# Peptides against a protein of PDB entry 3KDP: the designs that were tried, part 88

Target 1, 230 residues: chain A of PDB entry 3KDP
Amino acid sequence: PFLIFIIANIPLPLGTVTILCIDLGTDMVPAISLAYEQAESDIMKRQPRNPKTDKLVNEQLISMAYGQIGMIQALGGFFTYFVILAENGFLPIHLLGLRVNWDDRWINDVEDSYGQQWTYEQRKIVEFTCHTPFFVTIVVVQWADLVICKTRRNSVFQQGMKNKILIFGLFEETALAAFLSYCPGMGVALRMYPLKPTWWFCAFPYSLLIFVYDEVRKLIIRRRPGGWVE

## One batch from the design tools (peptide; made by RFdiffusion4, then SolubleMPNN)

Design b2_p16_5_s1 (from b2_p16_5, 13 letters changed)
Fold by OpenDDE base, seed 3:
Structure b2_p16_5_s1 (fold): chain B 230 residues (1-230), chain A 16 residues (1-16)
Amino acid sequence: as target 1 above (230 residues)
Amino acid sequence: PVIDLEKLKEVIEKMK
């Protein structure tokens, strides 16, 4: 998210603290799931046929899968960001390169896509209004990832422990999202203004997209057992 | 204008 902010010179879509929370959460849940999978493999006395190669392959496959999911999550967040700004008169094309003027407190006549002038204060309010729904969108997309993970593995037992860890991680992220979205003072402290409940639903199309993507991926894997796209 | 600036002000005032 921060890289796109710099490259595209768009208004900041998500606060730095929230970005850190997402990055830490997104990295921690996979790491924990991997650690538990290794622990389960050790407990089940299933010696990996080749412990070094199988571990490396599994780590690479998981890293690739989570990397792809993370990219889709970011795209979902950005979509929500662009929708909010478009509803507020700023079309995506108009946002390109706008950051310089957007962040200038001395410019109080920044025009939107419809020629309406925005004061610095008004622009910052709209910007901060985008931060919370961006984060919430990522959390809702992560719920879809949880559902996908439940259907992915053949072992019900492996699914059970991973599901508990994933559920716990998602619960923490959801609780954090609720806290940041609705706790008084978060708008001032973290520049995250409270969301209308309708914005939670904006993420559902992306959750569906991830679900469809993973089902298609599973179908491809089933049809090509031993293909490179593990 | 899609954004009612007055409504935005009201929302800000309610947040304060």
Scores: peptide ipSAE 0.018, ipTM 0.506, DockQ to the pose 0.042
Fold by OpenDDE base, seed 2:
Structure b2_p16_5_s1 (fold): chain B 230 residues (1-230), chain A 16 residues (1-16)
Amino acid sequence: as target 1 above (230 residues)
Amino acid sequence: PVIDLEKLKEVIEKMK
């Protein structure tokens, strides 16, 4: 999120403290859960050809999987961010380069995509409306991503939900998201305004698309081992 | 509105 914020010069999609909460809270248990799930997967059940090489391959696979999940999570968060801003008159293309004027308190006539002028106060209200939904969207996307990453080759329907650590991770991150979204004082402490329950569902279409894509990918891998799709 | 803007405005004012 921070890299895109710098590169695109868009309004800040997520507060720094909230990012830290993701990195230290919501990402840690999922990462551990993925490490355990991979150990239970058929990938680890293969006899090591060379223990040193196979450890390196497994560490690389875990690192790559975590990196890919992080990218998908960021994409989900930005999807929600752009939806919220678009609903408030700011189309994605208009946000590019807008940060400088957006953050200037002396500019009270920033135009949206439809020519409406926004005061500094109004812009900050819209910015703050993105923080909690962005965070919640990451958690909702993580539900799908964690389930997807259970097995590299097998369908989620075939593998089932056997990993107790993964299940615990899903509950923990959901509980944390609910706490940060609805606990009194979080709006002041973390700039996380209480979220309407309907916004929890904003990420579901995106999560479903990722899920379907991965199931199709895994199906192709099973039918054509060693193909380019792996 | 997606969020109660008046309530959010109050929160922002408390943060100043």
Scores: peptide ipSAE 0.018, ipTM 0.582, DockQ to the pose 0.039
Fold by OpenDDE base, seed 1:
Structure b2_p16_5_s1 (fold): chain B 230 residues (1-230), chain A 16 residues (1-16)
Amino acid sequence: as target 1 above (230 residues)
Amino acid sequence: PVIDLEKLKEVIEKMK
């Protein structure tokens, strides 16, 4: 999120503290859960023929999985961000390069895509309106990703939710998202404003797309073992 | 609106 913020010069989609809460808080337990499940499913069931090479391959696979998950989560968050801003009159193309004027307190006539002028306060309201939904979107996408990433080859439906650590991680993420979204003072402390419950569903189509994409990917891998998609 | 604009205004006023 921060990289795209810098590269595209868009209004800040997610506060630094919120990003840290995601990266250090919400992602840690899921990461541990995935590491345990992968270790149990892929490593422990197969005695490492070569402990050094198999450990390296596993570390690479884990790193790639987390990298992919992180990218997908970021894309989901940005999708929600762009939807919110578009609903408030700022189309994605108009946001490019807008940050400088957006963040300028003395400019109170920043125009949206429809020619409406926005005061600094109004802009900051809209910006901070994106923070909570962005975070919630990451959590909702992470639900899908955690379910997806249990195995590289097996369908989600075959593995089920047997990992108690994963379930606990999902609960923790959801509880944290609810806390940050609805606890009084979080708007001031973390610039996370209370989210209408309906916005929790904004990420669901994206999560479903990711789920379908991964199931299709896994299906291709199962049908073509050793293909480039693996 | 995604968020209660009145609550949002209150938060912004507190951030000034």
Scores: peptide ipSAE 0.023, ipTM 0.652, DockQ to the pose 0.040; fails the geometry check
Fold by OpenDDE base, seed 5:
Structure b2_p16_5_s1 (fold): chain B 230 residues (1-230), chain A 16 residues (1-16)
Amino acid sequence: as target 1 above (230 residues)
Amino acid sequence: PVIDLEKLKEVIEKMK
């Protein structure tokens, strides 16, 4: 998020504190859930032909998959951000390069895409209103991520949702998102203003994308047994 | 802080 913020000079899509909440709050329980997940029986029976090279290849593939998922998460967050700003009069193209004037408290006549003037306070309110749905979008996308990380080769439909720790992680993450979004004072303390419940659905296409991506990946692995991807 | 509750309500109402 910060890289795009710097490169595109757009208004800040996500606050630092919110990022910390993601890193500390949402990733901990998932990591624990994965540690207690039972390995797939077919994977446990596989021995590398060359322990050194095959291990390295597998680690690279895993790293690439996680990297791609992270990119999809970020894209989902930015999509939500742009939709909210567009609904408030700021089209994506107009946001490019707007940061300098946006953050200047002495400029109270920043124009949106329709010629409406926005005070500094109004701009900051709408900016902070974007932080919450960005965070929520990440959480919703992480639902899919957590589910797919449970398996390496088998479909989610084949293995099911048997890990109670994983399920607990999903609820904990969602509860945290709801708390940060709707608890009184979060707008002041964390710059996370309340979000209409309908905005939770904005991330669903990206959650589906991650799910489809992983299922396709797993399908390819299953169809090519003994390959380096396995 | 740049928080006005009345203005906040107005912005939230614009979101659909």
Scores: peptide ipSAE 0.019, ipTM 0.538, DockQ to the pose 0.057

Design b2_p16_5_s2 (from b2_p16_5, 12 letters changed)
Fold by OpenDDE base, seed 1:
Structure b2_p16_5_s2 (fold): chain B 230 residues (1-230), chain A 16 residues (1-16)
Amino acid sequence: as target 1 above (230 residues)
Amino acid sequence: PVIDLEKLKEVIEKIN
């Protein structure tokens, strides 16, 4: 999120502290879950022929999975961010390069995509309105991603939810999201304001999309072993 | 709006 903020020069989608909470709070248990998760049945049933190479391959797979999760989460968060800003009159194209004027306290006539003028206060309200939904979106997307990343080849439905660590991770991140969203003082402390329950569902279409995409990907892999899609 | 604007205004006033 922060990298895109810098590159695109858009209003800050998520506070640094909140990002740290995600990275340190929500991602640790999932990462541990992936590390402890029984490797895909096809890999684990075979004794590592070469412990060094097989360990490296496993570490690479975990790293790739984690990297992919992070990218997909970021995309999901940005989706919600753009939806919120678009609903408030700021189309994605208009946000490009807007940060400088957006963050200027003395500019009280920043125009949205429809020619409406926004005061600094109004802009900051909209900006901070994005923080909690962005975080919640990451959590909701992560639900799907964690399930998706359980196996490279097998369908999610075939693998099931047997990993207690994964379940615990999902619970923890959801509890954290609820805490940060609804606990008094979080708006001041973390710039995370109370979220309407309906916004928890904003990421669901995206989560479904990535789920379907991954299932299709896995289906292709199963039908064409060793293909480039793997 | 995603959030109660009045509450948001109060928070912003505290941050500024």
Scores: peptide ipSAE 0.018, ipTM 0.560, DockQ to the pose 0.040
Fold by OpenDDE base, seed 3:
Structure b2_p16_5_s2 (fold): chain B 230 residues (1-230), chain A 16 residues (1-16)
Amino acid sequence: as target 1 above (230 residues)
Amino acid sequence: PVIDLEKLKEVIEKIN
């Protein structure tokens, strides 16, 4: 998210603290899942047929899968961001390069896509209104990932401990999202304004997209056993 | 204007 903010020079879509929470959560859950898979494989005395190659292949496959899911999650967050700003008069095309003027406190007449002028304070309120929905969208998309992992009968993710750790991680992220969204004072402290409940539903199309993507991926794997898409 | 500036003011007043 922060990279797109820099490259596209758009208003900041997500607060730094929230970005850190996402990065830590997204990196830790896979890492823990991998660590437990290794521990569980050791406990089950299932010697990997080739411990070096099988471990490396599994780590690469998991890393690629989580990388792809992470990219889709980011896209989901950005979609929510663009929807909110569009509802507030700023079309996505108009946001490109707008950051310089957006962040300038001395410019109180920044025009939206419809010619309406926005004061610095008004712009910052809209910006901060985007932070919480962006985070919530990522959390809801992660729920879809959990469902996908549970439905994978023959994938590496079938081990019960992985599911428990993933569920726990998602629970923590959901609790954090609820805390940041609804706890009094979070708007001032973290620049995350409270969400209207309707914004939780904005993420559902992306959850569906991830579900469809994974089902298609599973179908391809089933049809081409031993293919590179594992 | 799709943004109800009055609603925005109400939100600001509630935060403050």
Scores: peptide ipSAE 0.016, ipTM 0.489, DockQ to the pose 0.042
Fold by OpenDDE base, seed 4:
Structure b2_p16_5_s2 (fold): chain B 230 residues (1-230), chain A 16 residues (1-16)
Amino acid sequence: as target 1 above (230 residues)
Amino acid sequence: PVIDLEKLKEVIEKIN
């Protein structure tokens, strides 16, 4: 999220503290879940392959999977960010390069895509309005990612212990999201303002797209054994 | 609006 903020020069989609909460709080459980899945899959399917080469390949596959999941999560968050800003008059194309003027407290006439002028205070209200939904969207996308990860390699029946870890992870992430979104004082401390319950559903279309994409990918892998995505 | 703008205004007034 922060890299796209720098590259595209868009208004800050998520505060630094909230990013840290995502990276340290929400990403750890999926990471642990994926690590356990691979360990369990390796234990069950190990015909004696060369343990050194298999470990290296597995580490590369893990790193690629985590990188891909992180990118998908970021895309989900940015989707929600762009939806919120578009609903407030800022189309995505107009946000490109707008950061410099957006963050300047002395400019009180920044125009939106429809010619409406926004004061610094109004812009910051809209910016901070994006923080909580962005965070919640990442959590909801993580739910989908966890479900997808559950079905990647092993049958649903072989993932008994993993299912408990996944369920616990989903609960923890949801509880954290609810705490940060609705606990009194979080608006002041983290600039995460209370979110209307309807915005929890904003990520669902994106989660569905990810699910469909993953199912299609799995179907392709099943039809073409020996592909690089194995 | 995604957020209760009235509560947001109150928070901003306290920060400023």
Scores: peptide ipSAE 0.017, ipTM 0.565, DockQ to the pose 0.038
Fold by OpenDDE base, seed 5:
Structure b2_p16_5_s2 (fold): chain B 230 residues (1-230), chain A 16 residues (1-16)
Amino acid sequence: as target 1 above (230 residues)
Amino acid sequence: PVIDLEKLKEVIEKIN
């Protein structure tokens, strides 16, 4: 998020505190879940021919997959961000390069795509209104990520959601998202204004995308054992 | 803080 913020000079899509909440709150439970996850029967049957090289290759492939998932998560967040700003009169093209004027408290006549003038306070409200749904979008996308992390090669449909720790993680991150989104004072403290419940659904296409991506990946691995995707 | 919290509160109260 910050890289795009700097490169495109758009209004800040997500606050630093919110990012910390994601990193500390949502990433810890998956790690614990994976530690207690039962080994897949098909993975355990494979002995590495060269333990050193095969381990390194597997770590690289896993890292690449997680990197791609993280990219899709970010794209989902930005999609929600752009939709909200567009609904408030700021089209994506108009946001490019707008950051400097957007963040200037002395400029109270920043025009949107339709010629409406926005005060500094109004701009900050709409910006902070974007922070919450960006965060929520990440959480919703992480639902899919948590589910797919349970399995390396097998389909989610084959193993199911039997891990109680995984389920707990899903509820924890959702509860955190709801707390940060709707608790009084979060708008002032964390720059996270309340979100209309309908915005939770904006992330669903991206969650589905991640799910489909992982299922396709796993399908390829199953059909081509020893390929570069494994 | 980047934002005047008192003014922001006033604006939020007007919008909500």
Scores: peptide ipSAE 0.014, ipTM 0.466, DockQ to the pose 0.031

Design b2_p16_5_s3 (from b2_p16_5, 12 letters changed)
Fold by OpenDDE base, seed 5:
Order: structure tokens, then C-alpha cells, then sequence
Structure b2_p16_5_s3 (fold): chain B 230 residues (1-230), chain A 16 residues (1-16)
């Protein structure tokens, strides 16, 4: 998020504190879930041909997959961000380079794409309104990520959701998102303005994309016995 | 970015 913010000079899509909440709130439970997950039967039966090279290759493939998932998460967040700003009169093209004037408290006549002038306070309200759905989008996409991390080779449909810790993680991150989004005072404390419930659904296409991506990946792995994973 | 929290709070109270 911050890299695109710096490169494109757009208004800040997500606050630093909110990012910390993601790191602390959404990443810990998945790690615990994986530690207590039952061993995947097909993985445990694999015998490495070369213990040194096969381990390294597998770690690289896993790291690359997580990197790709992270990119899709970011894209989902930015999509929601751009939609909200567009609905408030700021088209994506107009946001490019707008940061300097946007963040200047002494400029109270920043024009949107339709010529409407925005005060500093009004701009900050709409910015904070964008922080919330960005965060919520990440959480909704994390639902798919949590589900797919349960398996490495088997389909989610084959293994099911038996891990109670995983289910608890889904509720925890959702409750955190609801708290940060709708609790009074979060607009000032965390720069997260309340969001209409309908915006939660904006992330669903990206959640589905991650799910489909991982199922296709696993299907390819299953069809290539003795490949890089074995 | 630095924000005047008092003014922002006032605006939030007017909008919501």
C-alpha cells in the first residue's frame, strides 16, 4: 500500500496503525492454525529425492504463492478505495499527484473531477472513509487465505474445515474489522470512518479469485507427480 | 499527515 502511495502520489489509502492491526490481528491466528492443523496425508508420504534441493524448491514455491496472494489482497483494497473516491467525485486519474494538495491543511478549495471544492476537513473525512473499506477488503480476502492455507495439495472441498482454530481465526478477524469500522471514536483515533455494510461485499470477487487461484495451483500440483514438489 | 483533531472531530459530529 505505501509503495503505491509514494509512487503514484495519491491520497493515503490505509493508515499506519491500521496496517499494524492487520499484522497483529490477522497473521498470528493463521500461524497458530497451521501449527495445530492435521498433517496432510499426501504430503507426509512424500520422499524427497534430494533433501537439500527439494526442500529449497518447495520453500521457494510456497513463498512465491504467498507473495502472489498478497498482491491480490492489495489490489482488492485499492479497488475498493478507488470506487469510494470515485463515488465522492474523485476519479482515479484525478488522484494521481493530488497528495500534496490533499494533505495541505491550508488549501480548502481542492477540486474533484467534477469541479466541486473540498475543504481540508471534508477531504480527511472521505480519506478516512476509504481507510475502513481497504481494511475490510483485506479481512474478507484473508478469509480465503485462511481457508487455502489449511492445505498444500488437497482441495479445500476434499479436506473440509475441521480445524476449530481456523474457524476461530475467521471470527476474530471479522470481529476486529467490525470493531475498527463501527466503534465510536475510531474515526479520530485510527482514522477509520464508519462504512456502510454493503461495502463488505466489494471484496468478494477478489476473495473468490484467490480461492480459484489456489484450487487451480493445487490441481496442477496433483497432476504433476514427481515434479518440483515431490 | 498531521491533522487538527479538534476541527476534524467537530466536522464528524456535524456529518454523523
Amino acid sequence: as target 1 above (230 residues)
Amino acid sequence: PEIDLEKLKEVIEKIE
Scores: peptide ipSAE 0.019, ipTM 0.535, DockQ to the pose 0.030
Fold by OpenDDE base, seed 3:
Structure b2_p16_5_s3 (fold): chain B 230 residues (1-230), chain A 16 residues (1-16)
Amino acid sequence: as target 1 above (230 residues)
Amino acid sequence: PEIDLEKLKEVIEKIE
C-alpha cells in the first residue's frame, strides 16, 4: 500500500501503523504455520527424504503462495479505496499525481473529477474515511483465504496450516479490525474513522474472486500434477 | 455524490 502511494502519488490509502499491523498479522500466520509443520515433521519422525531440499521447496512454495494472496488482498483494499474516493467525486485517474495538492493545507480549492472544489479539511476527512474500509477489506479477504484452505483436500497448504492456527490468526486480525474501527479515539490516533457497516460488504466480491481464483488454480494443478503452477 | 455531511461533522468534532 505504501509503495503504491509513493509511486502513484495518490492520497494515503491506509495509515502507516495500520499497514504495519497488517504486515505483521499476515506474516505471523504463515510463520506459525511453518513452525508447526516443522515441529510436526520432527515429532512424526518422518525424516523427509532430503530434509534440506524439501524444507527449502516447501518454504518457497508457501512464500510464493502467500505472496500471491497478499498481492490480491492489497488489490482488494485498493479497490475499496478507489470506490470510496469515486463515490466522493474522485475518479481513479484523477487521483494520479494529486497527492501534492491533496496534502497542501493552503490549497482549499482542489477540484474533483466533477469540478467540485474541496477544502483541505474535507479532503483529509475523505482520506481518513478510506483507511478503515481498506483495512477491513483486507481482513474480509483473509476470511476467504481461510475457507479456501479448509476446502483444499490435497494441496500442500492443507498439510501444514492446522485450521486452529489459521482461525486464531484470523480471529486476532478480526479483533484488531474491530478495535481499530470502533474504539473511540482511533480516528485521532490512527486516522481511522468509524466504518459504516455497508463497507464490510464491499469486500465480499473480492473474497469471492479469491475463492474462484483458488478453485481455478486447484483445477489447473489437478489437471497438470507436474506443472510449474504449484 | 452527497458527502455525508453528518459524518464529516462528527469527524471534525472528534479532531477538535
Scores: peptide ipSAE 0.017, ipTM 0.562, DockQ to the pose 0.039
Fold by OpenDDE base, seed 1:
Structure b2_p16_5_s3 (fold): chain B 230 residues (1-230), chain A 16 residues (1-16)
Amino acid sequence: as target 1 above (230 residues)
Amino acid sequence: PEIDLEKLKEVIEKIE
């Protein structure tokens, strides 16, 4: 999210603290999962046939899978962001390069795609309105990841503790999302405004896209065992 | 967006 913000010079889609919370939460679950896998592999003394190559391949596969999922999550968040801004008169094309004027407190006549002038305050309101839905979108997409991880039949039994950690992590993220979205004063503290429950459903198409993507990936892997997409 | 623009203005005024 932050990279696209810098590259496209668009208004900030998500608060820095919230981005850090997502990144930390998203990175902690894999890290804990990997740490438990390593601990469990060390306990089970099942030497991988080639410890260096198998570990490297597994780490690469996990890294690629999480990288791809992370990209889809980011795309989902950005879609929600662009939808909200478009509904408020700012089309995606108009947002490109707008950041400088958007963030300028002294410019109170920034025009939207329809020629309406927006004050700095109004712009920041719309910007902050995007933060909560973006975060919620990421959380809802992560629910899809949980189901995807559960559908990997071959590792489900070994994933018992990992699934508990993942479920706990998702529960914490969901509880945090609910807290940040509905707790009074969080709009001031974290730039997260209360979200209408309807916006939770806006993320579901992206969750479905992730499911479709993962199923397609699984189909490709099944058809081409040993391909780069593993 | 049926966001209470007034509450949102108050929040922005407090952040600035």
Scores: peptide ipSAE 0.027, ipTM 0.611, DockQ to the pose 0.038; fails the geometry check
Fold by OpenDDE base, seed 4:
Parts: structure tokens; C-alpha cells; sequence
Structure b2_p16_5_s3 (fold): chain B 230 residues (1-230), chain A 16 residues (1-16)
């Protein structure tokens, strides 16, 4: 999110502290889950292992999985961000390069895509309004990702430990989202304003899209074993 | 989403 903010010069879509909460709070559990899944798979297969090569391959697979999931999550968050801004009169194309004027407190007449003038305060309200929905979108998308990860392995035994970790991860992410969204003072502390329950559902179409995408991917993999889609 | 404008004003003032 921050890289796109710099490159595109758009208004800040997500606060730095919130990004840290995602990175440390939400991404950690999937990492641990994948690590335990590999360890459990290794124990169950009892195949001769080259510990050096297998560790390297595992680290690469984990890194790739996280990279892909992270990119998908970022896209979901940005989708929510652009929807909110568009609903408030700022079309995506108009946001490009707008940051300089957006962040200038002395400019109180920044025009939206429809010629409406926005004060600094009004702009910051809209900006901060995006933070909580962005975060919640990431969490809801992560639910789908975790479910997808759970369904990738056919082995019920491998799912045992993983399921507990995944369920714990889902709970942790949801609890964190609820805490950050509804705890008094979070608006001031984290620039995360209280979220209407309806915004939790805004991410569901995206989660469904991810699910469909993954099922299509799995179908392609099954039809073309060893293909580039893996 | 509806934002508490008063809280936002406080936040903006703190950023300054």
C-alpha cells in the first residue's frame, strides 16, 4: 500500500500503524500455519530428506505463497479504497498525482472529479474513512485465503494441526479487526473510525472472486499437472 | 461510513 502511495502519488490509503498491525498481527499466523503444515507433511511422509535443499525449497514456497496472497490482499484493499473515494466524488484517475494538494493543509479548495471543492478537513475525513474498511477488507479476504489453504491438502491428518492454527488465525484476525474498528479511541490513536457492519460485507464479493479464482486454478492444475499455474 | 467529525477535528489538530 505504501509503495503505491509513493509511486502513484495518491492519498494515503492506509495508516502506517494499521499496516504494521496487518503485517505483525494477520500475516504472522498464516506464516506459522504454512510452516507447521510443511513440518507435519514431512513427519508423515517419512521420506529421505535432504534437509538443506528441502528447507530452501520450503522457504521459497512459503515466500511465494505469501507474496501472492499479499498482492491479492492489497488489490482487495485498494479496490475498497477506490470505491469509497469514488462514492465521495474522487474517481481513480483523478487521484493520481493528487497527494501533494491533498496533504496540503493550506489548500481548502481541492476539486473532486465533479468540480466539488473539498477543504483539508473534509479530505482527511474521507482519507481516514478509508483506513478501517481497507483493513477489514484485508481480514475478510484473509478468511477466504485461509479456507483455500485448508482445502488444498486432501490429507485429514495434515489438516489436524493446520486446522487448529487456521481457526486460531481466523479468530485472531477477526478479533483484531473488531478491536481496531470498534474500540473507543482507535479513531484518534490509529485514524481508524468506527465501521458500519455493512462494510464487512463489501469484501465478500472479492473473497468470492478469490475463491472462484483458486478453484479455477486448481482445476487447471489438475488438468495440466506441472503447469506454470502452480 | 459515518465518521465522528469531532474526533476527526481532534486528530487533525494533533497532526498540526
Amino acid sequence: as target 1 above (230 residues)
Amino acid sequence: PEIDLEKLKEVIEKIE
Scores: peptide ipSAE 0.020, ipTM 0.563, DockQ to the pose 0.034; fails the geometry check

